# Ledger of designs, part 308: peptides against a protein of PDB entry 3S8F

Target 1, 157 residues: chain A of PDB entry 3S8F
Amino acid sequence: VLTLFVAVPSLMTAFTVAASLEFAGRLRGGRGLFGWIRALPWDNPAFVAPVLGLLGFIPGGAGGIVNASFTLDYVVHNTAWVPGHFHLQVASLVTLTAMGSLYWLLPNLTGKPISDAQRRLGLAVVWLWFLGMMIMAVGLHWAGLLNVPRRAYIAQV
Target 2, 166 residues: chain B of PDB entry 3S8F
Amino acid sequence: DEHKAHKAILAYEKGWLAFSLAMLFVFIALIAYTLATHTAGVIPAGKLERVDPTTVRQEGPWADPAQAVVQTGPNQYTVYVLAFAFGYQPNPIEVPQGAEIVFKITSPDVIHGFHVEGTNINVEVLPGEVSTVRYTFKRPGEYRIICNQYCGLGHQNMFGTIVVKE

## One batch from the design tools (peptide; made by RFdiffusion4, then SolubleMPNN)

Design b2_p28_6_s3 (from b2_p28_6, 11 letters changed)
Fold by OpenDDE base, seed 4:
Structure b2_p28_6_s3 (fold): chain B 157 residues (1-157), chain C 166 residues (1-166), chain A 28 residues (1-28)
Amino acid sequence: as target 1 above (157 residues)
Amino acid sequence: as target 2 above (166 residues)
Amino acid sequence: LLPLLLLVYNTSLSAIPAAWLEFAAAME
């Protein structure tokens, strides 16, 4: 049970970031329970990408807590569940954050803003990436719960 | 203006920190609840047992596959299994239906997996460590053992069979 | 609202271990 306290810094960070997003949205004119979300710059792939990464990270984090349980780990360890967890944590959060960072960094380094076409393409890329990653991650978790082994091409189910 | 923003964010942080801590305890409570109410399916961790991987093939209970299945009591058996590159020994493992089987699994070379299809048996096998799994096969038939830990070029073909006899 | 939604979401996910244990029990 004490192992679960490893999650404290991560949870603190995650929820603090969420709070910061709410604050930012409200500063941008958003009001009410949901208005602040709409007020965020969803037209900027540099913003959207890491936010989508964070959204993918939430279920991944929950899974991480489960995976940290020595008793529950016997159920999911070395099943397709584990890759599902990784794809949420690395291929979603880290990768999308990197993509978002690139959309911010390149214009700043080159001094050239991205074109509107590039912006729209960027938005499409990050949203499609997120969607694909969610589908794959859900599939992997589902397969893992069906006792599909990791690192094997064959399964009973 | 910046001061106001910092003050506001600090207030949010305090709230979210409290929330995060609350969620942590919720997770702990839920795990505790599930363990308390659904314990039947949990495979307990065995005691730490070590073995010399360099001699395990030469001497000891893993050395002779013909003697790998040892009856330890009425309807109780211990099976000494080697997971190696790239297979299992003995293969097949023959055990009676309804008997309590204690698998003692180790490796002479690299880390392998021991995943038995149709069961909840799924353990890593480490050189120098003995993995202990207790299981009772209720149904006769063949159960495939799958290596689910990458162990080299032949990993994908590393299979074993447990034959449960009536 | 966001904290509440997250609470519901995460607690729901955290309840999944019950299903895992039931699965494990079924394999016994």
Scores: peptide ipSAE 0.015, ipTM 0.722, DockQ to the pose 0.051
Fold by OpenDDE base, seed 2:
Structure b2_p28_6_s3 (fold): chain B 157 residues (1-157), chain C 166 residues (1-166), chain A 28 residues (1-28)
Amino acid sequence: as target 1 above (157 residues)
Amino acid sequence: as target 2 above (166 residues)
Amino acid sequence: LLPLLLLVYNTSLSAIPAAWLEFAAAME
């Protein structure tokens, strides 16, 4: 009940952020249904990291609703599914948001912008992190659906 | 210009909020549909039962592994299983094929898992609480019990076996 | 259109639990 209750504010918050992104993209010259997405500052790791975190949070959030459903939780409880869910939520959204915050915070605190090399490296790190997390998450969820237990080094599958 | 921008923001927010609400209803509908159409295969939870973990090893139905399997009716058995650091009692658990088995599982020490490979039996075992699982083994053979809840240094080696006899 | 696409995406993800139930039934 609590999880389902918190899902509502979470969805509202997430989609409010999306609304803000759409507005920002349109202010940057983006037009049409998807042109505003392309207009967003994809060259800035401080932007890209949190956005990728949000993308990872979408399936994680859906999984949260599943985990809160008693009939479905019966299938996934204490399987590799659960670590998969956590890694999407924590290692994707939270971690990437923290990374993005760092890319924003340090330049502002020091008064010095990041170099172009640092920017490019940051983008590479963020994208590679996201890719790795998606691969891991898919694998863990898949394993969970195959009844692979969590906290065990052996499995029937 | 600021006013125009503000109105635009509000319009986008309203649209996305409406979308979020729609998604919520979709999820609820999917859950409802699942509950309505897919109720089979779920092992019913038994009644909440409490037990004293400090005495469960000394007295009661879990105390003697030789008496752990109790026939309660024609083709019906209750098995009193103790999950402890680090194993299961009795081990092996011997039950007949095709019989309705009610597992009554508890712990004398810490939280353990009771995951039976090859089945959908997967429950946590709490000290002071009796976990009840009903299952019928259709296939004879050996089924491994795995602890899927970290319970200490020996957690990784905590295994049991259910032997289903023809 | 973007909200609609996201709706389809999320709905598709949410429908996957049907496979979970099939798995559960198969393990009976």
Scores: peptide ipSAE 0.015, ipTM 0.718, DockQ to the pose 0.042
Fold by OpenDDE base, seed 5:
Structure b2_p28_6_s3 (fold): chain B 157 residues (1-157), chain C 166 residues (1-166), chain A 28 residues (1-28)
Amino acid sequence: as target 1 above (157 residues)
Amino acid sequence: as target 2 above (166 residues)
Amino acid sequence: LLPLLLLVYNTSLSAIPAAWLEFAAAME
């Protein structure tokens, strides 16, 4: 019960951020159900990276509830499922947020804006990172469901 | 202007909060559905049992690997297993096919894992506690036991074998 | 209606049919 209770504030936080993004997009001229998404600054890696982190965090959060379930944990505990969850939460959300922070912080610290080439490279980096993390995470979760053990170099699957 | 924006943000937040609560219930419902439809593979935790890890090797049911497999009834066995740095005893564990096996697993030293490949047996083994797992092997053969909890320098080589005889 | 979009996204990533089938099988 307590573990599931932790999911409530986490979800609230995530969706309040989403609400803020929607509002921001609408302020930027986006209209309708999806128009606000397009209006967001997708050309800025400092924006894209944290957002991709949040997107990766969604399935990770769902997995967190599974991991917190007493009965379901018997299936996934200490399998490759757990590293999959970790990579979504840490290597996706936290890492991408950190990456995005750097894309904002460095130009501000140096007083020099990033070049267009650097911006494009940054976008490529964060998108590729996200894609790679999603592939790995899906693979790890799948392997976990196939009972591939965690912290072992071999498996019979 | 700023005040109006603030009020608008609050309205959006309220909507998203409602959504978040709804999603919480959806996840709970999904868990409940899964449990309701797929429960046969769940191995419930046994009664909490404690032992002294400092004496478990010298006295008691874990002390003699030759006496580790105990028939408790018709087609029922209890197997007293030690997970230690770095292996399992008895090794191999020999049990009959189709018999209901109750594994009583503990550790004399540090925390280990007890993951039996090809089965849903996967538990952590804590010194001072007895892990109880019930399983029936339907197929004869060898089943590898893997330690999936880091236990030291030899962790990666910590394996055991269950031999299921026809 | 954005909640529905997010639900679809979550389902697409976390509820991959093959993975869910394996999960169901593991629970049996």
Scores: peptide ipSAE 0.017, ipTM 0.724, DockQ to the pose 0.040
Fold by OpenDDE base, seed 3:
Structure b2_p28_6_s3 (fold): chain B 157 residues (1-157), chain C 166 residues (1-166), chain A 28 residues (1-28)
Amino acid sequence: as target 1 above (157 residues)
Amino acid sequence: as target 2 above (166 residues)
Amino acid sequence: LLPLLLLVYNTSLSAIPAAWLEFAAAME
């Protein structure tokens, strides 16, 4: 139980971000249970990217709790499950946040706003990245549950 | 008003934090429930056993691969396995079907993996420590041993075989 | 309903360990 309390700071961070999103959405005129989500700036890749990262981070965080469990970790340790987990954490949240930061940083560094075409391209990139990450993550977790080993080019399942 | 905005933010944060904590306890409860209602199928391990990795190849039960399989009972065997860069010994490991096999696995060099395909045998092998796993092969045939812990340039080719005889 | 959806989602993920245990038990 004490070991699992290590998850508290990360959960607090994730849900604090969610709180910030809800507040921002409501400030932008969103109402009701889901209206605040629609009110968020989904036309801005600098916003969409880290939000998609957060969405991918949710199952990753749940997996973190699993991986921290002694008995359950015995089952999944050094299987494809582990790469599935950290791809959600690093290649989803961290990477998408970095991508989003870039979409904000470049216009500010150059003093030039991004064109509409660049904006649309940015949106396409982050959504496709998210989709690919979700597909890969599901596949890796599934393979891990089938006892596919990590760090091996062959598997018999 | 900044004060009103701050108060509103705090309200949302408190709500989501409460939800976060609730979910943590839900996860713990669900894990506990799962463990209580399902069999884990964990391979029993022995007590912590230490060996000298610098001498394990020269003396002791791991020194001679020809003597690695030791019958300890009518239907019980102990197999002393070395995981090294880059392979396993003995290779193949020959054991009878239906016998209880106690694998005693150690390494003379670096950390390796011992993952037996088709089984739940999956342990890390540390130099200076003996990994003990107990398993009974129900089906005859060949089982591949895979190193699932990076151990050097030849890691990807580090395989062994367990042959289960009828 | 967002918290409820998250609850369902996270609960479903948390239930996956049951499959792990069953898998481990079923392995020969």
Scores: peptide ipSAE 0.014, ipTM 0.744, DockQ to the pose 0.051; fails the geometry check

Design b2_p28_6_s4 (from b2_p28_6, 12 letters changed)
Fold by OpenDDE base, seed 4:
Structure b2_p28_6_s4 (fold): chain B 157 residues (1-157), chain C 166 residues (1-166), chain A 28 residues (1-28)
Amino acid sequence: as target 1 above (157 residues)
Amino acid sequence: as target 2 above (166 residues)
Amino acid sequence: NLPLLLLVYNTSLTAIPAAWLAFAAAME
């Protein structure tokens, strides 16, 4: 049960990040309940990538609570569910954040801005990555609920 | 200006924090609801039981595969299973249909998995610890045991069979 | 050579994050 208490600081952190996004959006002229979202720099892959990672992290975080629950873990443990969770947490959030960081870092290190073509390509890459990860993650979670085993090349279902 | 910015950020943080807390309660409520209404089929955790993995093959209930299936009562059996690198014993495990089977599973070497296809039996097997799972096979036939915890070079080939007899 | 490819792949999965962390540390 103590493990579930980890959800508290995690949620606090997540929503603090959300708060920073809202602040940024409003500084950029966004108004109203949702207008700040549209005001965020969605044309910048350095921004879009980590934000998409955060979006994937939401269901992953919810899954974390499931995985940490003694009773619920009996259902999902060592099934395809677990890889599904990992792909949301690592291959989505961490990886997309890393991708985004490169779009910021490389121009700064080289002193050369990215071209418009590179920017557009970057946006395409991160969005496609996100889409693929969501499809895969949903599939893995679904398969896990159907009792497809983890770390096995065969399954009855 | 930095002070103003910090105050603004704080205001947003407070709002989102409140939302966070609300969502936390929602999640807790959902978990509670799930536990209250959907507990059927969940295998309860057994009592903590310890064994010496260095001697489990030589003495005790796991030592002789021929004696691994023990009738403990009318239509009740205990099966002492070893998961090892790389297989299971006994193999096959023969049990009658409709009987309540208590699996006592341990390992003499490394951590293994014990996942029985077609069932909700899915446990990790730790050396020095006995995993206890209770299950009743309603349908006769063969059920494959799969190791779903990496245990070495032969992990991918580590399978067992439960034969349920009419 | 598939085994070699897999080795390179696996090594890269480990080495790249490690290198990234090392880089980050060096920038401090």
Scores: peptide ipSAE 0.014, ipTM 0.731, DockQ to the pose 0.019
Fold by OpenDDE base, seed 3:
Structure b2_p28_6_s4 (fold): chain B 157 residues (1-157), chain C 166 residues (1-166), chain A 28 residues (1-28)
Amino acid sequence: as target 1 above (157 residues)
Amino acid sequence: as target 2 above (166 residues)
Amino acid sequence: NLPLLLLVYNTSLTAIPAAWLAFAAAME
């Protein structure tokens, strides 16, 4: 149980980011329990990408706690569950954050703003990426629970 | 104005921190519940047992695959298994249906996996350590052993078979 | 060569995030 206290700083960090988002949304005119979410700049791929990464990180973080549990890890270790967890953490949060950074960084480095068409394309890319990642992650976690092995081309199911 | 902004930020942070702590307790509770309700088939970890990987092939219970299956009781067997690059020995492993089987698994070279399809047997095999797994096969037939830990160029072809006889 | 390869791999995994953070700090 003491080992699980490692999750406390991680949760604190994650929800501090959420607090920042709420504050930003309320500054942009959002009101109520959920109105601040709608007020966030969802038309900017540089914003949407890392936020979608955070959303993917939620189930991934929960999985991290599972993987860190000695008894539960026995069930999921070296199964398709593990790649599922990794894809939520690395291919979702890290990758989407990198993508979002690009949408901010490139215009600033070149001094040229992105066109409206490029902005719309960027939004499409990050949303489609997120959707695909969620589908794959659910599949991998499900397969893992069915004892499909990791690092094998063959499965019993 | 600055003070007002700081108070607002602190309020949001406090709220989300409280939520984070609440979620922590929820997760712990869920883990506890899962452990309490899904403990069937959990193989207790044995005591740490060590062997010399440089001599395990020449002497000791793993040296002769023909003597790898040892009857320790009327319905109890110990099977000494080597996982190596790239296979298992003995192969096949022949055991009786309904008998309690204690697998003693080690490696003479690198880390391997020992994943038996159709069972909850899934352990890593470390050179210098003995992995102990206890299992009773209720159904006769063939069970495939899969290496699920990367061990080199032939990893993908590293398979074994357990034959459970009536 | 395997220990060297592993060293390069682990060093890269550590250095890349560090370099990125340093870059981000330099941009401020």
Scores: peptide ipSAE 0.017, ipTM 0.740, DockQ to the pose 0.022
Fold by OpenDDE base, seed 1:
Structure b2_p28_6_s4 (fold): chain B 157 residues (1-157), chain C 166 residues (1-166), chain A 28 residues (1-28)
Amino acid sequence: as target 1 above (157 residues)
Amino acid sequence: as target 2 above (166 residues)
Amino acid sequence: NLPLLLLVYNTSLTAIPAAWLAFAAAME
């Protein structure tokens, strides 16, 4: 039970980021409960990528709590569930943030803005990456719950 | 105005932090609920038992695969299993249907996995430690043991079999 | 040949980040 309190700093961080997004959206003219979301710069891959990463991190974080539970970990440990978890954490959040950071960093370092074509391509890449990651992660978690073992080429199901 | 902006930011942060705290309790509640309703089949951890991995093959209950299955009572058995690079012993493990089986699993070399298909038996096997798992096979047949912890070049081929007899 | 297979596998995986970096460099 006390293990779940370890999640407090992580949750605080997550929702602080959410607060920052809300503030940014409202500064950009968003109004109402959800209007601030629409006002965010969804046309910028440097913004979209890490945000999509954060979205993937939500179910991953929830799964992390499960994995940290002694009794529940017995169910999921060394099954496909575990790869599903860290792919959300690493291949989603970390990777997308890294990808997105380049769309901010390179223009700033070189002083040259990205072309519209590069921008559109970047948006396509990060959205497709996110979609693929979600499909894979759901599949892995599902397989894990069906007791598909990790690090094995064969399974009962 | 900077002061107004800071005030607004703080207000949003406080709101989201409050929400965060609430969500924490929701998660705790969900975990509690899951544990309360889905504890069937969960095998609690036993007392820590240690062995010497350097001598486990020569001395003790794991030394002779022919003596690995020990009847400890009516319809009750203890099976001493070694997970090693790259297999299990005894292999096959023969146990009767409907009997309560206590698996005592250890390793003489490196960390292995012990995942029995068709069951909820899934433990890591550490050299120097004994993993204890209790299970009753209700259906006769063959159950494959899979190593789900990387243990070397032959890891992917490391399998065993439990044969449950009527 | 397991070592060869692993080499091919790892090389293939490494190519993905490398390709991404190349793309990033082209943005400069």
Scores: peptide ipSAE 0.013, ipTM 0.744, DockQ to the pose 0.019
Fold by OpenDDE base, seed 2:
Structure b2_p28_6_s4 (fold): chain B 157 residues (1-157), chain C 166 residues (1-166), chain A 28 residues (1-28)
Amino acid sequence: as target 1 above (157 residues)
Amino acid sequence: as target 2 above (166 residues)
Amino acid sequence: NLPLLLLVYNTSLTAIPAAWLAFAAAME
């Protein structure tokens, strides 16, 4: 009940953020239905990190609805599906948002901008983190559907 | 111009909110479809049985592992299983092939898991509550019971066996 | 098949919007 209730505000919030991104992209010269996406600052790890986190949060949020559904939860409960869900929510959205926040916060607090080398390294870290997380999450969800148990080192699949 | 910017933001928000609402209805429809077509196996919460975890080992149907398997009818059995730190009782659980088995599982200590490999039996076992699972083993052999809820230092070694006899 | 249904369900939640966006982009 609670999960389904909070799903509505969460979706509204997510799409409101998307609206803000569209506005920002259009202010940066992006035009058309999708040109605003290209106009966003993809060269800034402080931007890319939380956006990738949001992208990971989409399937995670969908999985949350599944986990909260009685009939569907019967299938996925205490399987590898659950860790897969958590890694999308925590290790993707929360962690990447924290990373992005750090890329903004430190330069702001120190008054020193990040070097170009640091920027490029940051982008590499964020993208590689996201890629690895997606691979792991897909694998865990798949394993969960095959009834691989959670919190067990052995499985018969 | 803050006013112009605000108006533009609102326009985008309205569009995205409309999209959000549409997607919400799609998700609800998918859930509704699933609920309508796949409700089998759900145990109503209103039939939750409770027991005293402090006495379950001393008295009642879980107290004697030799009497844990009870024939309740023709080709029907009830098996009273204890999940404890760190194992299952009785072990092994012996049941006939093709019989309808009702597992009544509880715990005298902490929360455990009851996951039977090769089956869709997968429940948490809470002290003070009885987990009920109905299953019919179509194939003879050994089925391993795995604890999939962390229950202490010996969790990783907590296994049981169901032996299905021909 | 419930596992298959779950897979289809979960995938569709992301794939359908993605496909729609891709289609819209292609039409632009």
Scores: peptide ipSAE 0.005, ipTM 0.690, DockQ to the pose 0.271

